# Peptides against a protein of PDB entry 3HUF, part 1

Every score and structure here is a prediction.

Target 1, 320 residues: chain A of PDB entry 3HUF
Amino acid sequence: MWIIEAEGDILKGKSRILFPGTYIVGRNVSDDSSHIQVISKSISKRHARFTILTPSEKDYFTGGPCEFEVKDLDTKFGTKVNEKVVGQNGDSYKEKDLKIQLGKCPFTINAYWRSMCIQFDNPEMLSQWASNLNLLGIPTGLRDSDATTHFVMNRQAGSSITVGTMYAFLKKTVIIDDSYLQYLSTVKESVIEDASLMPDALECFKNIIKNNDQFPSSPEDCINSLEGFSCAMLNTSSESHHLLELLGLRISTFMSLGDIDKELISKTDFVVLNNAVYDSEKISFPEGIFCLTIEQLWKIIIERNSRELISKEIERLKYA
Unless a header shows other numbers, all headers, positions and changes below count from the first letter of the chain.
Peptide ipSAE was made for these designs. It is ipSAE averaged over its two directions, with the distance scale d0 held at 1.0 Angstrom where the peptide's residues are scored. Compare it between designs on one protein only; published cut-offs may not apply.
The geometry check fails a fold that doesn't show the stated peptide or that is severely misdrawn somewhere.

## One batch from the design tools (peptide; made by RFdiffusion4, then SolubleMPNN)

Design b1_p8_1_s4
Fold by OpenDDE base, seed 3:
Structure b1_p8_1_s4 (fold): chain B 320 residues (1-320), chain A 8 residues (1-8)
Amino acid sequence: as target 1 above (320 residues)
Amino acid sequence: DEEVEEEE
């Protein structure tokens, strides 16, 4: 989201969130959802127009800001952004930091981008929430992104956490739920005048972790917890592979259970399968190897003695 | 009314 601040009390000492939309900026406007009052005699009654676009798909992957358009409203001394005069037709900016000078005002409006990119675990929740979040200037998507700051956990009561949720946790993204999204949607009007009223996602995350026994106390408890072990995985999702890498596993890939030969078994401590293959192929598992799902592996790795538990299970099945 | 800047 864009946040504006200014020196010299020209914004009345307040920080303001700018959501996607159009704002008239000037001395003789009243603060509302479409106007920003700036208090200086050296500023025109109506000085500039700010237009913030909704997030693009590219912004979700890059963590870039919503496009910020500035137009001067035919003022005597013009408008500058980052010391450059705004062109007659207006200019668009993708920089994360904008110093906006209105005319000869000695104080600048400082606009900065607060990065927030929300990944969703499923397309149904994305479809439900994306429009509202985009109207807050929050990029949203389903795919993994290095720009992702938050992850929406699907709350199906009594279900195991998904691989996406596990991976998001290990990546140290802030896991949030539908309750946070509801709260976030309600604060839009209240944060127009006070950017400090933005809800803290970290409190939501702490509550999720505290109230769900499927999470360890921290990502650090699981990262590299299986260092020195080797697994074989069916070539399925990239997220599953990256999850196993974050556990410190050496990973071999195979295309079918029939490709699990004696050589692979000799180098592998256990085989990781997706739920569909695990359930369908239980009868055809290779002898002398421990096969489990990612969800079963997760139940082991969240335990304080995960390495001992895995070692015991490997031994039990190698000598069975 | 010309919405022009006042010179300080």
Scores: peptide ipSAE 0.040, ipTM 0.755, DockQ to the pose 0.387
Fold by OpenDDE base, seed 5:
Structure b1_p8_1_s4 (fold): chain B 320 residues (1-320), chain A 8 residues (1-8)
Amino acid sequence: as target 1 above (320 residues)
Amino acid sequence: DEEVEEEE
């Protein structure tokens, strides 16, 4: 989200979140959803127009800011952004830090981008929330991205956490739920005067982890916990592969169970399968190899003695 | 206090 601050009390010592929309900036405007009052004698009554666009699909993958348009409103001394005069038709900015100078005012409005990108595990939840979150200047999507800061956990009562949730946790993404999204949707009016009133996602995350026994205490408890072990997996999802890499596993990929030859078995401690393949092909598993699902692996990984547990299970199946 | 000229 865009946040503005300023020196010299020109913003009354307050920080403000700028959501997507249009703002008239000047000395003689009243602070509301479409106006930013700036207190200086050196600025026009109506000095500039700020327009913040909704997030693009590209912004979700890059963690880049919503486009920030600045137009001078035909003022005597103009407007500058990053020491450059704003053009007659206005200019658009994608820099994460904007130093906005209104006329000859010695104090600048400092606009900075606080990155927030929300990944959804469930397409139905994305469809429900994306529009509202985009109107807050929050990029949203389903696909994994290095720019993702938050991940929406789908809470189905009594279901195991998904591979997406497991991976988000190990990536140190802040896991959030529908309660946090609901709260975000209500803050638009309360944060006009004080950007610090933005809800803390880390508190929501801590509460999710604390109240769910399917999570370890920290990602660090699981990262590289299986270092030295080797697995083979079906080339089913990039998230599954990346999850296994974060566990410190050496990974071999195969296209079908028929590709699991004696050579692969000799170099592999276990095979990781998706639930559909595990359930359909359980009768056709290669002899002398341990096959499990990611969810079954996760149940081992969350235990303090995960290495000893997996070693015992590998040994049990090599001698069965 | 440099009196910066008021913008019209």
Scores: peptide ipSAE 0.040, ipTM 0.734, DockQ to the pose 0.258
Fold by OpenDDE base, seed 4:
Structure b1_p8_1_s4 (fold): chain B 320 residues (1-320), chain A 8 residues (1-8)
Amino acid sequence: as target 1 above (320 residues)
Amino acid sequence: DEEVEEEE
């Protein structure tokens, strides 16, 4: 989201979130959803127009800012952004930091992009929330992105967490739920005066982790917890591969269960399968190898003695 | 004190 602050109390010492929309900026406007009052004698009554665009799909993958347009409103001394005079037709900016000088005002408005990019685990929840979040200037999507800052867990009571949720957790993404999204929707008007009124996602995350026994206390409890073990994977997602890498596993890939030869078995401690393959092929698993699902692996990983547990399971099947 | 010229 865009946040503005200013030097010299020209914004009354307040920070403000700018959502997608159009703002008239000037001395003689009243702060509301479409106006930004700036307190300086060197600023025109109506000085500039800021227009923030909704996020693009590209912004979801890059963590780039919503486009910020600045237009001078035919003022005596003009407007500058990053020391450059704004053109007569206005200019658009994709920089994460903007120093906006209104006329001869010695104090600048500092606009900065706070990265907030929300991945959804569930397409139905994305469909429900995307429009509202985009109107907050928050990029949203389903696919993994290095730009993701938050992950919306689908809370089905009594279901195991998804691979996406597991991976988001290990990536140190802030896991949130629908309750946080609801809170975001309620604060839109209150943050006009004070950007600090934005709800803390970290509190939501702490509450999720505390109240769900399917999470370890921290990602650090799981990262590299299986260092020195080797696995082979079949029919797993890219997220599943990255999840296993974050566990410190050496990963081999194969195309079919028939590719699991004696050589692979000799180098592999266990095989990770998706649920569909595990359930369909469990009768035809190669002898002498431990096969499990990611969800079964996760249940072992969250235990404090995960290395001992996995070793015991590997041994149990080598001598069966 | 730089006299900041007032904009109209």
Scores: peptide ipSAE 0.040, ipTM 0.733, DockQ to the pose 0.230
Fold by OpenDDE base, seed 1:
Structure b1_p8_1_s4 (fold): chain B 320 residues (1-320), chain A 8 residues (1-8)
Amino acid sequence: as target 1 above (320 residues)
Amino acid sequence: DEEVEEEE
């Protein structure tokens, strides 16, 4: 989201979140959802127009800012952004930091991009929330992205956490739920006066971990916990591959259980399968190899003695 | 820096 602050108390010492929309900036405007009052004699009554666009799809993958348009309102001394005079028709900016000078005011408005990018685990939740979050200047999507700051866990009552949730956790992405999204939807009016009223997602995340025994205490407890082990996985999910990499596993990929030959078995400690393949093909599993699902693996990984547990399961099948 | 009044 865009945040503005200013030098010399010209914003009354307040930080403000700017959501997508249009703002008239000037000395004689009243602070509201469409106006930013700036207190200086060097600033016109109506000085500039700020327009913040909704996020693009590219912004979800890059963590780039919503486009910030600045237009001077035909003032005597104009408007500058990053020491450059704003053009007559206005200019658009994609820089994460904007130093905005209104007229000859010695104090600048500093606009900075606070990255918030929300990945969803399921398309239904994305469909429900994307429009509202985009109107907050928050990029949203389903695909994994290095720009993601938050991950919305799908809450199915009585189900295991998804691979996406497991991976988001190990990536140190802040896992959030629908309660946090609901809270985000309500802050739009309150943050006009105080950007500090933005909800802390880390508190939501701590509550999720505390209330769900499917999470370890920290990602660090699981990262590289299986270093030195080798697995083979069915080439079905990129998230599953990345998850297994974060566990420190050496990974081989295969397309079908028929590709699991004696050579692969000789170099592999266990085979990781998705639930559908595990359930449908369990009768045809290769002899002498430990096959498990990601969910079964996760249940082992979250235990303090994960290495010993996996070693015991590998041994159990070598002697069976 | 002296504040310069912007004319309307």
Scores: peptide ipSAE 0.043, ipTM 0.747, DockQ to the pose 0.229

Design b1_p8_3_s3
Fold by OpenDDE base, seed 2:
Structure b1_p8_3_s3 (fold): chain B 320 residues (1-320), chain A 8 residues (1-8)
Amino acid sequence: as target 1 above (320 residues)
Amino acid sequence: EDTYTDED
């Protein structure tokens, strides 16, 4: 989201969130959803127009800002952005920091981008929330992104957390739920005057972790916790592979259970399978190898003695 | 200081 602040009390000492939309900026406008009052005798009554675009798909992957357009409203002394005069037709900016000078005002409006990118675990929730979140200037998507700051966990009462949720946790993404999204959607009007009224996602995250025994205390407790072990996995989701990498595992991939030969077994401590393959093919598992699902592995990893637990399971099946 | 007039 874009946030503006200014020196010399020209914005009344307040920070303001600018959502996607159009704003008239000047000394003789009243603060509302489409106007920004600037208190200065060196600024026109109606001085500039700010237009903030909705997020692009590219912004979700890069963490870049919503496009910020500035147009001077034919003022006597013009408008500058980052010490450059705004062109007659207006200019568009993709920088994360903008210093906006209106006329001869000695104080600048400082606009800065606060990065927030929300990943969804399922397409149904994305479809439900994407439009509202985009209107807040928040990029949204389903795919993993290095720019992702938040991850929406689907509330499945009594079910195991998904691989996507496990991976989001380990990569230190702030996990949120539908309650936070609902709260965020209601704040749009209240934050116009004060950007500090934005809901704290970290509080939501802390509550999720505290109230769900399926999460470890911290990502650091699990990252590289299985260093020195080797696994084989069926070529499934990319998230599954990345999750196993974050655990410090050496990973071999195979296309079918029939590809698990004596050589692979000799180099592998255990085999990771998806639930469907595990349930359907359990009668045909190779002898002398420990097979488990990602969910079963996760239940072991969240324990303090995870390495000892895995070692015991491996030994039990090697000598059976 | 070139202050804007009330008409500017």
Scores: peptide ipSAE 0.183, ipTM 0.849, DockQ to the pose 0.375
Fold by OpenDDE base, seed 3:
Order: C-alpha cells, then structure tokens, then sequence
Structure b1_p8_3_s3 (fold): chain B 320 residues (1-320), chain A 8 residues (1-8)
C-alpha cells in the first residue's frame, strides 16, 4: 500500500494510506476518499492529481508498488517527483519512494510503499478475496513468490494444514486467515486519515499459531531439523521440494514407485509420497524403506524430538 | 514565499 507523509503540518501531521483510486491534491479541497488537502499557501487550490492503479500480476511476483501516476493541474510552478518536473500529460512511477513537491512549497509529500503481498492456498479463496484486496492495493496470487509477505491459510475445521501452509510457515511468511481478511476489508474507510489504524497481521498470526497444535513455536524449530537425513520423493510440486529442502534433507526424485531400486533405498532414509499415491499404493511399498506423506512427516517435524522419532521409524522398517 | 492568489 502507498503511504503518504509530509514534513511540517502540510498534511496535518498525519500519515495517510492511498488505496488504488484518484485523488485531487490541493489547498482548497476537503480530505475524503478522493481528495487530499495540503495546508500551504505555496500550492494551488487544486494542484495535482494522484492516480494509484490496482496491482498487476507482475507486482505480485516482484513486490513492486502499484503504479503511481502524478499529473500537474496546470499550476503556475508545476509539480516535481524525485526532483524531476512532471510532464504535461502526467508521469507514472514505480519507485517505492516518491518525493513529491507541489509548486514552491518548501515541504514535500513523501510517498512510500509498504509491502504487502498475499498468497492464497486455494483458488476459491483467491477468487473470493482478490478483488477486494486489489482495491486495497494488495497484490494477490496462488503461486509461490519471493515477494509474498502474507499467506492465507485455508481453515477446514479438523483438517491437517496443507503443504502450502507448512511451506509458508517455514519461509517465515505471516500466516493469516479469513478472519483477518474480513477485518482488513472493513478498515478501508477508517485508515483514510490515519494509516496507523491498519490491522496488525502479526497478531492474527500469533493467534493462529497459539491456537493450532499443528504449528511449532517458531519456524527455526523446524528449519534444518532433519539435516543429515536423506529422502526420496515423487516428482511433485515445487513447494513440496522446497519444504523438504528447508528441513535440511538431501532429496532424490523418482517418477514412480517402480523406480525405487536398491541403489536409491541404500541412499535414502525415507520416501515421501503424496496422499493419493500413499493411499493407493500402500500394498506395493518397497520393502525395507519407510514411506510417509508430507503431512505425516510434518507431524513428526513439529515434535521437539523429531530426529529421534524419524530415526526410530527408519530403524523399525529397515528390520521389518 | 511565492503565495498563490485566490485565482491561482
């Protein structure tokens, strides 16, 4: 989201969130959803127009800001952004920091991008929430991105957390839920005049972790917790692979259970299978190897003695 | 200070 601040009292000492939309900026406008009053005698009554676009798909992957357009409204002394005069037809900016000078006002409006990029675990929730979040200037998507700051957990009561949720947790992404999204959807009007009223996602995250026994106390408890062990996995999702890497596992890949030969078994402590393969192929598991799902692995990983638990399971099946 | 007039 874009936040504007200014030196002096030209913005009445307030920080303001600018959501996607159009704003008339000037001395003789009243603060509302489409106007920004600036208190200075050195600016026009109607000085500039700010237009913030909704997030692009590219913004989701790059963590870049919503496009910020500035147009001077034919003022006597013009408008500058980052010391450059705004062109007659207006200019668009993708920089995360904008120093906006209105005319000869000695104080500048400082616009800065607060990074918020929300990944969703399922397409249904994305479809439900994307439009509303985009109208807040929040990029949204399904795919993993290095720019993601938040992850929406799919809450099915009584179900295990998904691989996406596990991975998001280990990546130290702030996990949020539908309750946070609901709250976030209500604050748009309240934060117009006070950016500090933006809800704290960390509190939501803390509550999720505290109230769900499927999470360890911290990602650090799990990261590299299985260092020194080796696994084989079916060539499945990239997220599953990355999750296992974050656990410190050496990973081999196979295409089918039939590809699990003696050589692979000799180098592998356990085999990670997806739920479908695990359930369908239980009878045909290779002898002498421990096969489990990612969800089953996660249940072990969240335990304080995960290494001991894994070792015991490996030993049990090697000699079975 | 170049003050804008009411017409500016």
Amino acid sequence: as target 1 above (320 residues)
Amino acid sequence: EDTYTDED
Scores: peptide ipSAE 0.185, ipTM 0.852, DockQ to the pose 0.370
Fold by OpenDDE base, seed 1:
Structure b1_p8_3_s3 (fold): chain B 320 residues (1-320), chain A 8 residues (1-8)
Amino acid sequence: as target 1 above (320 residues)
Amino acid sequence: EDTYTDED
């Protein structure tokens, strides 16, 4: 989201979130959803137009800001952004920090991008929320992104958390739920006056962890917890691979159970399978190797004695 | 200080 603040109390000492939309900026406008009052005798009544675009798909992957357009409204002394005069037709900016000078005002409006990118675990939730979140200037998507700051878990009552949720947790993405999304949808009016009224997603995350026994207390409890172990994984999911890497596992990949030969077994402590393969092919598992699902592995790794637990399971099958 | 006039 774009946030503006200013020196010299020209914004009344307030920080404001600018959502996608158009704003008239000047000394003689009233603060509302489309106007930004600036208190200065050195700016025009109607000085500039700010236009913030909705996020692009690229912004979701890069964590880049929504495009910020500035147009001078034919003022006597013009408008500058980052010490450069705004062109006659306006200019567009993709920098994360904008120093906006209105006319001869000695104080600048500082616009800065607060990165917020929300990944969804399921397409249904994305379809429900994407439009509203994009109108808040929040990029949204389904695919893993290094720019992802928040992750919406799929809530299925009585089901295990998904691999996506597990991975989001371990990579220290803030996991949020519908309650947080609902709250975000209501903040538009309140944050006009005070950007600090933006809900803290960390509180939502803490509540999720506290209320769901499928989460460990922290990602740090699980990261590299299985260092020194080796696994083989069915090459079905990039998220699964990344998850196993974060556990500190050495990973070999295979395309089918038939590829699990004696050589692979000799160097592998266990095999990780997806649920579909596990359920369909459990009768055909190679002898002498421990096979489990990611969900079964997760149940082990969230325990304090995960290394001992997995070692016992490996031993149990070696001697069986 | 070139104050904007009320017309600016």
Scores: peptide ipSAE 0.190, ipTM 0.851, DockQ to the pose 0.382
Fold by OpenDDE base, seed 4:
Structure b1_p8_3_s3 (fold): chain B 320 residues (1-320), chain A 8 residues (1-8)
Amino acid sequence: as target 1 above (320 residues)
Amino acid sequence: EDTYTDED
């Protein structure tokens, strides 16, 4: 989201979130969803127009800002952004930091991009929330992105957390739920005056983790917890692969269970499978190797003695 | 100093 602040109390000492939309900026406008009052005798009554676009799909992957357009409203002394004069037709900016100078005002409006990219685990939830979140200037998507800051967990009571949720947790993204999204939807008007009124996602995250025994206390409890072990996985999911990497595992990939030969078994401590393959092929598992699902693995790794538990299971099957 | 008049 874009946040503006200014020196010299020209924004009344308040930070404001700018959502996608158009804003008239000037001395003689009243703060509302489409106007930004600037308290200075060195600016025009109606000085500039700010237009913030909705996030693009690219912005979700890059973590780039919503496009910020500035247009001077034919003022006496013009408008500058990052020390460059804005053209009469307006200019668009993709920089994360904008120093906006209105006329001869000695104080600048500082616009900065707060990166917030929300990944959804569930496509249905994405479909429900994407439009609203985009109107908040929040890029949204389903696929993993290096720019993701938040992850929406689907709350199904009594269900195991998904691989996406596991990976999001280990990546140290802020896991949120629909309750947080609902809160975001309600604060749009209040944050006009004070950007600090934006609800803290970390509180939501803490509550999720605290109230769900499927999470360890921190990602650090699991990161590299299985260092020194080797696994094999079916080449099905990049997310699963990355998850296993974060556990510190040496990973071998195979295309089918039939590719699990003696050589692979000799260098592999266990095989990680998805639920579908595990359930369908459990009768046909290669002898002498421990096979488990990602969910089963997760249940082990969240335990404090995860290494001992894994070792025990490996040994059990080597001598069976 | 009022760099802008009330008309500006």
Scores: peptide ipSAE 0.185, ipTM 0.848, DockQ to the pose 0.404

## One batch from the design tools (peptide; made by RFdiffusion4, then SolubleMPNN)

Design b1_p10_3_s2
Fold by OpenDDE base, seed 2:
Structure b1_p10_3_s2 (fold): chain B 320 residues (1-320), chain A 10 residues (1-10)
Amino acid sequence: as target 1 above (320 residues)
Amino acid sequence: LPDSELDADE
């Protein structure tokens, strides 16, 4: 989201969120959803137009700002952004920090980008919320991104958490739910004049973790917890691979259960399978190797003695 | 600069 503040009293000491939309900025406008009053004698009654675009797909992957357009409204003293005069047709900016000088005002409007990118675990939730979140200037998507700050968990009562949720937790993404999205959707009206009223996603996250026994206390409890063990997995999911890497596992990949030969077994402590393969092929598992699902592995790794538990299961199946 | 040169007056 874009936030503006100003030096001195030209914005009355207030910080303001700029959602996607158009704003007329000047000395003789009234603060509302489309106007920003700026108080200085050197600022024209109607001085500039700010236009914030909705986020692009690229912004979701980069964590870049919504495009910020500035146009001078043919003023006596002009408009500058980052000490450069705004062109006659206006200019567009993708920098995360903008110093906007209106006329000869000695104080600048400082615009800064607060990064927020929301990943969704399922396409249905994305379809439901993407439009509303984009109107808040929040990039949204399904695919993993290094720019992702928040992850929407689908709360199905009594279901196991998904691999996407597990991975989001381990990569230290703030996990949120639909209740937070609902709250965020109501904030648009209240935060126009006070950017500090944005809801704290960390409180939502803490409540999710505290109330769900499927989560460890912290990601640090699980990261590299299985260092020194080796696994093989079916090459079906990139998220599954990245999850196992964060556990500190050495990973071998195979395309089918038939590719699990004596050589692979000799180098591997256990095999990780998806639920569909595990359920269909449980009768045809290779002898002398421990096979489990990611969900079964997760139940072990969230325990404080995860290394001992894994070792016991490996030993049990080698001698069976 | 005199205050008059800093006034946008528009």
Scores: peptide ipSAE 0.259, ipTM 0.849, DockQ to the pose 0.552
Fold by OpenDDE base, seed 3:
Structure b1_p10_3_s2 (fold): chain B 320 residues (1-320), chain A 10 residues (1-10)
Amino acid sequence: as target 1 above (320 residues)
Amino acid sequence: LPDSELDADE
C-alpha cells in the first residue's frame, strides 16, 4: 500500500494510506477519499492529481508498488517528483519512495510503499477476495513468490493443513485467514486519514497458531529438524520440494514408484508421496521402505522428538 | 524570497 507523510504541518501531521484511485491534491480541497488537502501558500488550490493503479501480476512477484501517476494541474510553480519536474502530460512512477514537491513548498510529501503481498492456497479463495484486496493496493496470487508477505490459509474445520500452508509457515510468511481479510475490508475507510489503524496481521497469525495444534510454536522448531536424513520424492510440486529442503532433507526425485530401485532404497530413509499416489498405490509400495505423505511427515516433524519418531518408523519398516 | 514570490495566488 502507498502511504504518504509530509514534513511540517502540510498534511496536519498525519500519515495517510492511498488506495488505488484518483486524488486531487491542493490547498483548497477537503480531505476525503479522493482529495488530499495540503497547506502551503506556494501550493495551488488544485495543484496535482495523484492516480494509483491497481496491482499488476508483476507486482505480485516483485513486491513492487502499484504504479503512481502524478500530474501537475497547470500550476504556477509546477510539481517535482524525486527532484525532477513532472512532465506536462504527467509521469508514472514505480519507485518505492517518492519525494513529491508541490510548487515552492519547502516541505515535501513523502510517499513510500509498504509491501503487502498475499498468496492464496486455493483459486476459489483468490477468486473471492482478489478484487477487494486489489482495491486496497494489495497484490494477490496463487504461486509462490519471494515477495509474498502473507498467506491465506483455507479454513476447513477438521482438515489437515495443506503443503502450501506448511511451506508458508516454514518460510516465515504471516499466515492469515478469511477473518483477517474480512477485517481488512471493513477498515478501508477508517484508515484513510490514519495509516496506523491498519489491522495487524500478526495478531491473526498468533491466534491461528495458538488455536491449531497442527502448528509448531515456531518455524525454527522444524527448519533443519530432519538434517542428516534422506528422502525420495515423487516429482509433484516445487513447494513440496522446497518444504522438504527446509526440513534439511537430502532429496532424490523419481517419476513413478517403479523407478524406486534397490540402489535408491539403499540411499533413502523414506519416500514422500502425494495423497493421490499414496492412496491409490499403497498396496504396491516397495518392501523395506517407509512411504508416507507430506501430511504424515508434518505430523511427525511438529513433535519435539521428531528425529526419534522418524528413526523408529524407518527401523520398523526396514526390518519388517 | 519575499512571501509574494512564494504565493501561488491561484
Scores: peptide ipSAE 0.257, ipTM 0.848, DockQ to the pose 0.552
Fold by OpenDDE base, seed 4:
Structure b1_p10_3_s2 (fold): chain B 320 residues (1-320), chain A 10 residues (1-10)
Amino acid sequence: as target 1 above (320 residues)
Amino acid sequence: LPDSELDADE
């Protein structure tokens, strides 16, 4: 989201979130959803137009800001952004930090991009919320992104958390739910004058973790918890691979159970399968190797004695 | 700058 602040009380000491939309900025406008009052003698009654575009798909992957357009409204003293005079037709900016000087005002409006990028685990939830979140200047998507700051967990009562949720947690992404998204939808008017009224996602996250026994207390409890163990990974997603890497596992990737030879068995502690392969191939598992799903592995790694638990399972099957 | 040079007047 774009946040503006200003020096010298020209914004009345307030921070403001700028959602996608058009704003008239000037001395003689009233603060509302489309106007920003700036108090200085050197600022024209109607000085500039700010236009913030909705996020692009590229912004979801890069964590880049919504495009910020500035147009001077034919003012006496002009407008500068990052010490450059705004062109007569206006200019567009993709920088995360903008110092906007209106006229000869000695104080600048500082616009900064607060990165908020929401990944969804569920396509139905994305479809439901994407439009509203984009109107808040929040890029959204389904695919893993290095720019992801928040992850929407689908609350299915009694279901195991997904691999996506597990991975998001280990990546230290703030996990949120539909309740937080609903709360976000209500803040649009209240944050006009006070950007601090933006709901705290960390509170939502803490509540999710506290109330769900499928989460460890922290990602740090699981990161590298299986260091020194080796696994073979079969028919898993890229997210599953990255998840196993974050556990500190040495990973060998194979296409089928038939690729597991005696040499590999001698070097591999366990085999990780997706649910479909596990259920279909359970009768044909190689002898002398422990096979499990990511979800089964997750149930082990969230325990305080995860290393002991997994060692016991490995030993049990080596002698079976 | 004198106050007059800083006044947008518009």
Scores: peptide ipSAE 0.260, ipTM 0.850, DockQ to the pose 0.569
Fold by OpenDDE base, seed 5:
Structure b1_p10_3_s2 (fold): chain B 320 residues (1-320), chain A 10 residues (1-10)
Amino acid sequence: as target 1 above (320 residues)
Amino acid sequence: LPDSELDADE
C-alpha cells in the first residue's frame, strides 16, 4: 500500500495510507477519503490530483507498487515528482519512493510503497476477498510468488493443513485467516489520519500457530531438518518440490511409479506421493522402499526427533 | 525568497 508523510508540518505531522482512488491535494481542501489538505502558502487551493490504480496481476508477482498518477491542476508554480516537472497531461509512476513537491513549497510529500501481497490457498476465498483487498491496494493471487508477504489459510474444521500452508510457513510468509481479512475491511476509514493504526498481521499469525498443533514453534525447527536424506517424488507440484527442498532433502523426480527402478531405490531413502497416487497405488508400491504422503511426512517433521523417526521407518521397511 | 514570491495567490 502507499503511505505518505511530509517534511515539516505540511501534513500536520500525520502519516496517511492512500488506497486506490482519486485524491484532490491542496491548501483549501478538507481531509477525507478523497482529499488531502496540505498546509503551505506556496500550495494552491486545489493543487494536484493523485490517482492510485488498483493492483495489476504483475504487481502480485513483482511486489511492485500500484500505479501512482500525478496531475497538476494548472497551478501557478506546477508540481514536481523526484525533481522532474509533471507533464501537462499528468504522469504515472511505478517507483517505490516518490518525492512530490507542490509548487514552491520547500517541504516535500514523501510517498513510499509498503509491500503487502496476499496469496490464497483456496480459489473460492480468493473470489470472495480479491475485490475488497484490491480496493486496499493489496495484490492477490493463488500461485506462489517471491513477492508474497501473507498467506490465507483455508480453515476447514478437522482437516490437515495443506501443502500450500506448509510451504508458506517454511518460507516465513505471515499466515493469516478470514478474521484478519474481515478486520482489514473495517479499518479503512480509521487509518486515513494515522497509518500506524494499520492492524499487525503478526498478532493474527501468532494466534494461529499457538492454537494449531499442526505447526512447529518456528520454521527454523523444520528447515534443513532432513539434511542428508534423499527422496523421490512424482513431478506433479512445484510447491511440493520447493517444500521438500526447504527440508534439506535431495530430490529425484519420476513421472510414474513404474519409473522407480533398482538404481533409484538404492539412492533413495523414501518416496513422497500425493494423496491421490498414494490411495490409488497402495497395492503396487515398489518393494523395499518407504512410501508416504506429504501430509504424513509433515506429521513426522513437526516432531523434535524427526530424523530418528524417519530413520526408524526406513529401517523397518528395508527389513520387512 | 521574499514571502510574496512563495504565495500561490490561488
Scores: peptide ipSAE 0.259, ipTM 0.849, DockQ to the pose 0.557

